# Ledger of designs, part 108: peptides against a protein of PDB entry 4KTY

Target 1, 266 residues: chain A of PDB entry 4KTY
Amino acid sequence: YVLNDIGVIFYGEVNDIKTRSWSYGQFEDGILDTCLYVMDRAQMDLSGRGNPIKVSRVGSAMVNAKDDEGVLVGSWDNIYAYGVPPSAWTGSVDILLEYRSSENPVRYGQCWVFAGVFNTFLRCLGIPARIVTNYFSAHDNDANLQMDIFLEEDGNVNSKLTKDSVWNYHCWNEAWMTRPDLPVGFGGWQAVDSTPQENSDGMYRCGPASVQAIKHGHVCFQFDAPFVFAEVNSDLIYITAKKDGTHVVENVDATHIGKLIVTKQI

## One batch from the design tools (peptide; made by RFdiffusion4, then SolubleMPNN)

Design b2_p18_4_s3 (from b2_p18_4, 5 letters changed)
Fold by OpenDDE base, seed 2:
Structure b2_p18_4_s3 (fold): chain B 266 residues (1-266), chain A 18 residues (1-18)
Amino acid sequence: as target 1 above (266 residues)
Amino acid sequence: APSPDLYLSDGSYIPGKP
């Protein structure tokens, strides 16, 4: 989880799982220097650079360009006129070296690109890390641990009222560390995510969230456990907004989200 | 009757009712 410099990222549909190779290149010339530069740009104190909790949280913020002129600009508009399409990247090295040389965010990334670059960052700094793919991944926008789907009276989805959505798949990272800030037993794999999805205490970042805590429903444990929990375990709540202003729950679906979570072993 | 999924501009979607 630290020494492997080539990996496989799972994507596609749950019934048609696809894989793409990704070169992490954590040992390539200039990559370690770039990772240190990223932490410098984040103005991270030297004392915190040895703490994987702080490093992974800062990394989740800095791998995306939002807030802090970080590494990658996300784009999902299918235009990509001012950079490289997300699908054209095959590894982290070119992205990180471009960031270091230009000192400007690199265009463009989507979830697997963010996860790939973040994986390089973590491994380069000696943090065991892997990429995780979640099929039918929820994006809870209002932090209530559920997917609120508003319907018109005719039964069709109301896109104006509905703020939550689902990705056919989403990629994030798990980083291995002790969690002395949590009760005993909640160290180990921690979910971290650099794809800019939600604001977390002032900036677009996510984690580290204890995988064990999430599996056992302990969403009160820092950081961002409610959001990660919702990604893999949200119930879909279908609500009809009546013309008179009343809301009626029409249906609850507890099977849609998080149908498959995949990661490469070793 | 079930309603169709609604695809958003970013590629995510809102599931229709079952």
Scores: peptide ipSAE 0.620, ipTM 0.945, DockQ to the pose 0.910
Fold by OpenDDE base, seed 3:
Structure b2_p18_4_s3 (fold): chain B 266 residues (1-266), chain A 18 residues (1-18)
Amino acid sequence: as target 1 above (266 residues)
Amino acid sequence: APSPDLYLSDGSYIPGKP
């Protein structure tokens, strides 16, 4: 989880699981320096740099460019006119070295690119880390632990009212650490995510969220447990907006989200 | 009656009614 510098990322559809090779390169020249530079850009206190909780949270913020001119600019518009298409990247090294050299965010990334770079960052700093792929991953936009799907009276989806959505797959990271800030039993793997999805206390970041807490429905513990829980376990709530302005729940689907979570065994 | 999924410009989608 720390020593391997090449990995596999799962993606695609649940019925057609695909893999891509990713070179983490945490031991390559300049990579450790770049990771330290990232923490410098974040103005991270030196006293916190030995704390995997703080480091992983800062990393989740800094691997994306939002808020703080971090490493990667996300783009999902299929244009990518001013950079490298997300699918063209094969590893973290070129991205991190470009960031260090230019001191500007690198274009462009999507979830597996963010996860790949973040995995390098974590492993480079001695934090055991792995990439996790969640198929049918929910994006809860209003932090209510459910997918609110609004329907027209004819039964079709109302895209104007519906703010939540689902990814066919989404990649994030799990980092291994103790959690002395949480009750006993909630250490171990912690979900962290650098793909800019939602604002967390002022910045686009996510985690560390205790995987054990999420697994057992304990969403009250820091950080961002409700959001991660929603990604893997949201019910789909189908709501019909009536002409008179009333909302009626027409259907609930508790089976759609989080059908498969995959990670490479090391 | 079931409704179709709605795909968004960013590649995500909104599931249709089952």
Scores: peptide ipSAE 0.619, ipTM 0.946, DockQ to the pose 0.929
Fold by OpenDDE base, seed 1:
Structure b2_p18_4_s3 (fold): chain B 266 residues (1-266), chain A 18 residues (1-18)
Amino acid sequence: as target 1 above (266 residues)
Amino acid sequence: APSPDLYLSDGSYIPGKP
């Protein structure tokens, strides 16, 4: 989880799982320097740089360009003008070296690119890390642990009222660390995500969230456990918005989200 | 509308009623 410099990222759909090789290159020339530079840009104090909790949280913020001119600019509009389309990247090295050289965010990334670069960052700094792919990954935007889908009276989705959404797949990272800030048993793998999705206490970042805590339904522990829990376990709540302004729950689907979670085994 | 490109994660959508 630290020494491997080439990996596999799962993507596609649950009924047609696909894989892509990704070169992490954590040992390549200039990569460690770039990771240190990233922490410098984050203005991370030296005392915190040895703490994987702080490092992974800072990394989740800095691998995306939002808030702090971090590494990657996300784009999902299928245009990708003024940069490299996300699908063109084959590894982390070119991205990180470009960032270090230009000192400007690199265009463009999507979830697997963010996860790939973040994986390099973590491994380069000695934090065991892996990429996780979640199929039918929920994006809860109001932190209520469910997907609220508003329907018109005719049964069609009201896209104006519906703010939550689902990714066909989403990639994030798990980082191995102790969690002395949490109760015993909630160390180990921690979910961290550098894809900019939701604001977490003022910044687009996510985690570290205890995987064990989430598996057991504990969402009260820092950081961002409710969001990560929702990504993998949200119920779909279908609500009819009536013309008179009243809302009626029409259906609940507990099977749609998080149909498959995949990570490479070493 | 769903994108035929399964690699690019442009597959954010609102689920339809079952």
Scores: peptide ipSAE 0.311, ipTM 0.751, DockQ to the pose 0.402
Fold by OpenDDE base, seed 4:
Structure b2_p18_4_s3 (fold): chain B 266 residues (1-266), chain A 18 residues (1-18)
Amino acid sequence: as target 1 above (266 residues)
Amino acid sequence: APSPDLYLSDGSYIPGKP
């Protein structure tokens, strides 16, 4: 999880799982320097750079360009006129070296690109890390641990009222570390995500969230456990918005989200 | 009656009523 510089990222549909190769290149010339530069740009104190909790959290913020002129600009509108389409990237090296050279965010990334670059960052700094793909991944935008789907009276989805959405798949990272800030048993793999999805205490970042905590429904632990929990275990709540302004829960689907979570095993 | 999924411009979707 640290020494392997080539990986596989799972994507596609749950019924048509696809894989793509990704070159992490954590040992390539200039990559470690770039990772240090990233932490410099984040104005991270030297004392914190040896703490995987702080490093992974800073990394989750800095791999995306939001807030802090970090590494990658996300784009999902299929218009990539001022950069490289996300699908064109095959590894982290070119992205990181471009960032170091230009000192400007690199365009463009989507979840697997963010995850790939973040994986390089973590591994380069000696943090065991892997990419995780979640099929039917929920995006809960109001942190209520559920997918609120508003329906018109005719049963069709009301896109104006519905703010939550689902990705056919989403990629993030798990980083291995002890969590002395959490109760015993919640160390090990920690979910971290550099894809800019939601604001976490003032910045677009996510994690580290204890995988063990999430598996057991403990969402009260730092950082961002509710959001990660929602990604993998949200119930779909179908709410009919009536003309009189009343809301009625019509259906609950507890099976839609998080049907498959895949990661490469040793 | 079931309703169709609504696909958003960013590639995500809102599941329709089952």
Scores: peptide ipSAE 0.620, ipTM 0.945, DockQ to the pose 0.934

Design b2_p18_4_s4 (from b2_p18_4, 5 letters changed)
Fold by OpenDDE base, seed 2:
Formats: C-alpha cells, sequence, structure tokens
Structure b2_p18_4_s4 (fold): chain B 266 residues (1-266), chain A 18 residues (1-18)
C-alpha cells in the first residue's frame, strides 16, 4: 500500500467492470518535493504535517483546484480543448510535476485521476492508501442520507427538482491511520475523496471518514461520514411532486446504491 | 423497477425510468 508504484483502477459498470493501469510514481524524482509543495500551498502548519488525519484532509482539499488553486481542475462536460483529457493521463507523475513547475492547477481530471493523484500524495508521505471504486455511487447534495428522486406526474424523473445524483461509478481513496480523535475501534481505513463533490466546512474536501464507523452507522463521527455513508448506502426515495405542492412517496429502493465496492489488494 | 438518472464519468447520463 506504500511501496507499489503501479496500480489498477476499477471503473465501468457493475456488470461490465473495467480496469486501467495507473502509475503512482511516489518514488520518482521531484514527487516528494511536489507533495511538500502542495502542503506549502495549503499553508499547512508544520506541526500538522506529521498527523495523517490533517494531512489526508488537506490532501483531499488540495488535489482538487477548487477553493485553493490545488492540483487538478475537474471537467465533466466533454470539453478538454484547453488541457489534457482526463482519459489521456496514465499516472500521477506528469500531473504533479506540471503542477510544481507551472504553479497552476492542471487540466483536466475526473474521479480516477483525482484518486490516482491523491493516492500518490498519500503514499509519498508514508500513508498507506488505496483507491476504492463504488458502483452506483450516490451523491447526496443536502446531507439527508437519502437520494431524493423527484418524479413528474407521468413518472419520469424531474431533473430540475432532483438535485441528488447517482454516478455509474466513483473512485475515492482509503487511507490507513489511527484515529485518536474517535472512539477506540474506528481507526484503520479512512475514506478520503479529492474529487470536488460537496463543500465540507468551507471547502471542497471529504474525509477522513472512518470506514468502520460508516459500516456501523456512526455517521456523527468526523469527517464527512454522512456524505460517504450516503455514497454507499443511500436509499432511493421516489417522490411525486403534485401540482398542489404536496409530496407523495411513490417508492423506496434500498438496493440500488453501492452495488459493489472494489479495491485492489496491495 | 424505477431508476434514477445515472450520470457517467464523462458527464453524460442515462435518463431514469419511471
Amino acid sequence: as target 1 above (266 residues)
Amino acid sequence: KPSPNLYLSDGSFIPGKP
């Protein structure tokens, strides 16, 4: 989880799983310096740099360009003319070195690119890390731990009212650390996500969220456990918005989200 | 069985079903 410099990232669909190779390159020349530079750009206090909780949270924020001119600019509009298409990247090294050289965010990334670069960042700093792929990954935008799907009277999804969304797949990271800030038993793997999805206490970041806490429904534990919980375990609530303003729950699906969570061992 | 809009990594999506 620290020594491997080449990995495999799972993507595609749950019934058609695909893999792509990714070179993490955490031992390549200039990468450690770049990781330190990232923390410098974040103005991270030196005392916090030895704390994997703080480091992973800062990394979550800084691997994306939002808020703080971090490493990667995300793009999901199929317009990549002013940079490199997300699919063209094969590893973290070029991205990180470009960031260090240009001192400007690198274009462009999507979830696996964010996860790949973040994985390099974590591993480079001695934090065991892995990429996790969640198929049918929920994006709860109002932190109510459910996916509210609004329907028209004809039964079709009202995309305007429906703010929550589902990705066919989403990649994030898990980082291994102790959590002295949590009760005993909630250390180990912590979910962290650098793909900009939701604001967390003032900036686009996510985690570290205890995987054990999430598995046992302890969503009150810092950081961002409700969001991560929703990604893997949201119920779909189908709601018909009537013309009179009333809402009627038409259906509840507790099986749709988080069909499969995959990670490569070692 | 109804399904939500399914967004793909590239930004495209498959419309949900009633």
Scores: peptide ipSAE 0.325, ipTM 0.879, DockQ to the pose 0.368
Fold by OpenDDE base, seed 1:
Parts: sequence; structure tokens; C-alpha cells
Structure b2_p18_4_s4 (fold): chain B 266 residues (1-266), chain A 18 residues (1-18)
Amino acid sequence: as target 1 above (266 residues)
Amino acid sequence: KPSPNLYLSDGSFIPGKP
């Protein structure tokens, strides 16, 4: 329901699932105006503003500050001296209103904050949207649909040989829309993500990617289907880096990534 | 079972196991 202005976001560990309340506030004063302002800052053509495909893609770019002075600055260094710690936010309204008044990116966000603000943006513009939490979420950095894990000869993990990583959890959004640009059957829920993770055709954005297409292993469809597929389905490839520079695959785990995907009913 | 490095939302991580 696009009318629900309060929600719950799942986080924590797969074995210790936690929830936090989040106020979307899409009906609060100034929020719709701010969402329109975001699209203005993106220099989005008026003709595209009625297209949920274009709107959700622009939103995924603009909710993060990278590239375009968008809404939220992400920080994961546990130092938040120049803004608000991500955990201190309780909803989208204060963030969006601060962005509108200051006309500068708001500090700071992490995945659930990005997802919360993006959910408000989508719902405010009449796009049905929900937040999805993926436990053991992969971040494929080299677009090979694998999670490469390098081991030293002594068996210890070497984190310097790859930028691939696994998050204990990651939050993104699903938006409901038709996809006339895709084959029949791939409309409905579309994955979109405003947390800046990877560059997509020149900007930190992600989606819309057809959930149905991804579920059936179709990664050839726009937008960013391979990346989203990897987040939920990557195989862990354990590779021993030998002293002579050779690489040997030691193990493959096809069950670790995407242990649990949680979302609320709309 | 072997496990990868697990990164937490706050930027910390749990080292993987071989």
C-alpha cells in the first residue's frame, strides 16, 4: 500500500533478526515538493516524470549524493562528526526537508537509511514500493557473478586480492511497475537500490531490475540484473593464491549468499 | 565450513575462515 506512512525495516544477523520502525512520512508537509525538487536537481525531463521506470532509476541515483549532489552521503567508517549518525535517523521526513532547505547532501546514511528515504520518494510519487532485506548479501565488484574469496597458502583470507565482499545484511527497494521494455511476464516487482555500491553506466545507481527475471536466472535484461542477481545468488569461490602467482580453486559454496530475503506485505 | 569475510553495516567485519 502506497498509503502506509510507517514501516518496519529488518536488519541485524540472519540468526538474530532485528526490526526498526521507520516513518516514511510521504504525506507530511513539504515532502512531495521535495521529491519534485529532487527530480528537478536531476534535470529530469517532464515527459519522463510519469514513467516509473525512469523515475525509479533517477531516484536510485539521486537518493545518494555521489555524482550529482543527491540526498544522502553514505559513511561506513564509524566516524560521523560532521553530521547525524545513521542510527539516529527514525524516518525520511527530517532528511528530505533538510536536503530541500540546505540544497546540500545530508550526512549520514547507511543501507536502511537509503532504503527508507528511497521508499518515501517512490511512494510519494505514487509508485508502490517496499523495502527488502537480504542477509548475507554479496557485492560483486568485477561483474563475474561470483563472490571470489582469496586464501593465503596458510588458509587465511586475503582481502587485498579482490574487492568482492559480503554484507551481513543489505537493504534495497522493490517498486511495482509494468515493464513494456521487457518480455511479457517480467513486470511487477522491480529491484532498485540507492545505496552507492557500483557504477551503472556512469552513475552510482541500480535498477529497475525485474525480480521475476532474476528469479528465473535471466540476467540479460536492463537494468543491472547481473549485479542484483549476484547479491542474492552468487557462489562463493574459494581461491588459494600460491606464492608463484598461480590461483587454485579450493572450494565452491552455492548456499551461503542470500540465506534469507525478508520483506513486508504492502 | 569455510566462510568469507563478513562486513557489518558499521564498517567493521568478521574475519573469514578457511
Scores: peptide ipSAE 0.342, ipTM 0.885, DockQ to the pose 0.369
Fold by OpenDDE base, seed 5:
Structure b2_p18_4_s4 (fold): chain B 266 residues (1-266), chain A 18 residues (1-18)
Amino acid sequence: as target 1 above (266 residues)
Amino acid sequence: KPSPNLYLSDGSFIPGKP
């Protein structure tokens, strides 16, 4: 989880699982320096740099460019002018070295690119880390632990009212650490995500959220446990918006989200 | 803030070099 510099990232769809190689390159020249530079750009105090909780949370913010001119600019519109298409990247090294050299955000990334770069960052700093792929991954927009899908009376999705969304797949990271800030038993793997999905207390970041806490439904523990829980466990709620302004729940699907969660075993 | 359509991620892979 620290020594491996080449990995496999799962992507595609649940019925057509695909893999891609990713070079983390945490031992290559300039990469450690770049990771330290990232923490410098975040204005992270020296005392916090030895705390994997703080480091992983800062990393989740800084690997994306939002808020703080971090490493990667995300793009999902299939228009990648003035940069590199997300699919063209094969590893973290070129991205991190470009960031260090230009001191400007690198274009462009999507979830597996964010996860790949973040994995390098964590491993480079001695934090055991791995990439996790969740198929049918929910994006809860309002932290209500469910996917509210609003339908017109004809059964079509009302895109104006529907704010939540579902990825066919999404990649994030798990980092290994103790959690002295939580009750005993909730250390170990922590979910962290650098893809800029939701604002968490003023910044686009996510985690660390205790995997054990999420697994046992303890969503009250810091950080961002409700969001991570929703990614893997939320119900789909189909709501018909009537012309008179009333909402009627038409269907509930409790099995659609988080059908498969995959990570490479070491 | 990304606002993907339902079930839409760019999972395509085209080998390339920056």
Scores: peptide ipSAE 0.026, ipTM 0.604, DockQ to the pose 0.044
Fold by OpenDDE base, seed 3:
Structure b2_p18_4_s4 (fold): chain B 266 residues (1-266), chain A 18 residues (1-18)
Amino acid sequence: as target 1 above (266 residues)
Amino acid sequence: KPSPNLYLSDGSFIPGKP
């Protein structure tokens, strides 16, 4: 989980799982320096740099460019004229070295690019890490642990009212660490996500969230457990917006989200 | 907001009613 510098990222759809190779390159020249530079840019205290909880949370924030001029600019509009299309990247090294050289965010990334770069960051700093892919990954926008899908009376989606959404797949990271800040048993794999999805206490970041806690429904534990829980276990709530302004729950689908979570085994 | 992924994720989608 630390020594492997080449990986496989799962993507595609649950019924058509695809894989792509990704070079993490955590041992390549300049990469460790760049990871240290990232923490410097984050103004991370030296005392915190030995704490994987703090490091992974800072990394979650800094791998995306939002808030803090971090590493990667995300783009999902299929217009990448001012940078490199996300699909063109084959590894983390070029991205990190460009960031270090230019001292400006690198364009562009999507979830697997964010996850790839973040995986390099974690492994480079000695934190065991892996990439996980969740198929039918929910994006809860209002922190209510469900996907609210608003429908017109004719059954069509009301996109104006519907703020929540679903990824066909989403990649994030799991980092291995002890969690002395949590009850016994909730160490081990922690979900962390550098793809800018939602604001977490003032910054676009996510985690570390205890995988064990999430599996057992303990969403009260820091950090961002409700959001990660929702990604893998949200119910779809179909709500009809009536002409008179009333809302009626028409259907609930508890099976759609989080159909498959996969990761490469070492 | 980010959107659902294929080769490129073109953003998140809203599932239709079953």
Scores: peptide ipSAE 0.173, ipTM 0.736, DockQ to the pose 0.376; fails the geometry check

Design b2_p18_5_s1 (from b2_p18_5, 8 letters changed)
Fold by OpenDDE base, seed 5:
Structure b2_p18_5_s1 (fold): chain B 266 residues (1-266), chain A 18 residues (1-18)
Amino acid sequence: as target 1 above (266 residues)
Amino acid sequence: SVLDQFLALSKEKMSSWF
């Protein structure tokens, strides 16, 4: 998880799983220096740079450009006129070296690019890390641990009221570390995500969230456990917004979110 | 279906560009 510099990222659809190779290049010239530079840009204290909890949290913030002029600018509009389309990247090295050279955010990324670069960052700093792909990945917009699908009285989806969304697939990272800040048993794999999805205590970042905690429904444990829990386990709640302003729950579906979670075994 | 409508409103990654 630290030594392998080439990986495989899963993407596509749950019924049509696809794979893409990704070069992490954590041992390439200039990459370690760039990772240190990233932490410098984050104004991270030297004392914290040896703490994988702090490092992974800072990394989740800094791999995206939001808030802090971090590494990657996300774009999902299919234009990409002022940079490189996310699909054109084949590895982390060019992105990180461009960031180091230009000292400006690199355009553009989507989840697998964020995850790829973040994986390099973690591995480069000696943190075992892997990429995880979640199919039918929920994006809980209002932190209520459910996907609220608002319906018109005619039964059609009200797109104006429906703020939650589901990705066909989403990639994030798991990083291996002890969690002395949590109760015993919640170390090991920690979910971290550098794709800018939600604000976490003032910055677009996510994790580390204990995978064991999430697995057992302990969403109260830092960091961002509710959001990660929702990504993999949200119920779909169909709500009719009545003309009188009342909301009526019509149906609950617990079978669609997180249909498949895939990660490389080695 | 309503589910299809909901999913259609959701963003898709660039999986088709690979």
Scores: peptide ipSAE 0.380, ipTM 0.837, DockQ to the pose 0.351
Fold by OpenDDE base, seed 3:
Structure b2_p18_5_s1 (fold): chain B 266 residues (1-266), chain A 18 residues (1-18)
Amino acid sequence: as target 1 above (266 residues)
Amino acid sequence: SVLDQFLALSKEKMSSWF
């Protein structure tokens, strides 16, 4: 999980799983220097750079350009005129070296690009890391651990009221570390995500969230466990918005979100 | 279906360009 410089990223649909090779290149010339530069840009104190909890949290913020002129600019509108389309990247090296050279955010990324670059960052700094793909990945924007689907009285979706959304697939990272800040048993794999989705205490970042804690329904532990939990375990709540302003829950579907979570084991 | 309508509002990642 540290020495492998080539990986596989899962994508596509749950019924048609696809794979893409990704070159992490954590040992390539200039990559370690760039990772250190990223931490410098984050103004990370030297004492924290040996702490994988702090490093992974800073990395989740800095791999995206939001807030801090970090590494990658995300784009999902199929307009990539001022950079490289997300699908054109084949690895992390060119992205990181461009960032180091230009000292400006690199365009453009989507989740697998963010995850690929973040994986390089973590592995380069000696943190065991892997990419995880979640199919039907929920994006809870109001932190209520559910996908609220608002319906008109005619039964159609009210797009104005429906703010939550689902990705067909989403990629993030898991980083291996001890969690002395958590109860015993919640170390090991920690979910971290550099794709800018939600603000976490003032920055677009996510994690580290204990995978074990989340699997056992413990979302009270730092960092961002509720958000990660929602990504993989949100219920779809169908709510009829009545003309009088009342809301009525019509249906609950607990089977749709997080149908499959895939990661390369070797 | 209502689910299809919701999914149509949802974000779609690139998947066909690889």
Scores: peptide ipSAE 0.370, ipTM 0.836, DockQ to the pose 0.339
Fold by OpenDDE base, seed 1:
Structure b2_p18_5_s1 (fold): chain B 266 residues (1-266), chain A 18 residues (1-18)
Amino acid sequence: as target 1 above (266 residues)
Amino acid sequence: SVLDQFLALSKEKMSSWF
């Protein structure tokens, strides 16, 4: 999880799982320097740079360009003028070196690119890390731990009221660390995500969230456990919005979100 | 299906989210 410089990222559909190779290159020339530069740009205190909790949280913020002119600009509109299409990247090295030389955010990334670069960052700094792919990954935008699908009275989806969304797949990272700030047993793998999905205490970042805590339904612990929990365990709630403003729950689907979670174990 | 509509909407919204 630290020494491997080439990896495999899972993507595609749950019924048609695909893999792509990704070169992390954490030992390549200039990469460690770039990771240190990223922490410098974040104005991270030297005392915190040895703490994997702080490092992973800062990394989740800085691998995306939001808020702080971090490493990668995301784009999902299939128009990638002024940069490189996300699918053209084959590894982290070119991205990180471009960021270091230009001192400007690199265009463009999507979830696997963010996860790939973040994985390099973590491994480069000695934090065991892996990429996780979640199929049917929920994006809960109002922190109610549900995917609220609003329906018109005719039964069709109301696109105006429905704000929550689901990725066919989403990639994030898990980082291995102790969590002395949490109860005993909630160390180990921590979910961290650099794809700029939601604002967390003032900036686009996510984690570290204890995987063990989430698995046991404990979403009260820092950081961002409710959001990560929702990504993998949200129920789809079908709600008819009546003309009088009342809401009626028509159906609940607890089987769709987080249909498959895949990660390399070696 | 309603689910298919939601998934299609999700794809559309995510294209504009970032």
Scores: peptide ipSAE 0.500, ipTM 0.895, DockQ to the pose 0.829
Fold by OpenDDE base, seed 4:
Structure b2_p18_5_s1 (fold): chain B 266 residues (1-266), chain A 18 residues (1-18)
Amino acid sequence: as target 1 above (266 residues)
Amino acid sequence: SVLDQFLALSKEKMSSWF
């Protein structure tokens, strides 16, 4: 989880799982320097740089360009004229070296690119890390731990009533660390995500969230456990929006989100 | 299906370009 410089990223759909190799290159020249530079840009105190909790949280913020001119600019609109299409990247090295050289965010990334770069960052700094792919990954935008699907009276979806969405797949990272800030048993794998999805206490970042805590429904622990929980375990709530303004829950599906979570074991 | 409609309106990643 630290030594492997080549990995596999799962993507596609739950019924059509695909894999792509990704070169992490955490041992390549300039990569460690770049990771340190990232922490410098984050103005991270030296005392915190040895703490994987702080490092992973800072990394989750800094691998995306939002808020802090971090590493990668996300784009999902198929407009990549001023950079590299997310699909063109094959590893982290070129991205990180470009960031270090230009001192400007690199364009462009999507979840697997964010996860790839973040994985390099973590491994480079000695934090065991892996990429995790969640199929039917929910994006709970209003922090209600459910995926709201609004329907018109005619049964058609009204997409204007919620910002909730589902990714066919989403990639994030799990980092291995102790969590002395949490109750006993919630160390180990921690979910961290550098894809800019939601604001977490003022910044687009996510985690570390205890995987064990989430698996047992404990969402009260830092950081961002509710959001990560929702990604993997949101119920689909079908709500009919009536003309009179009332909302009626028509159906609940607890089986669709988080159908499959895949990671490569190293 | 309703779900299909919702998913179609939801965010899609560039997975098809691989």
Scores: peptide ipSAE 0.274, ipTM 0.784, DockQ to the pose 0.355

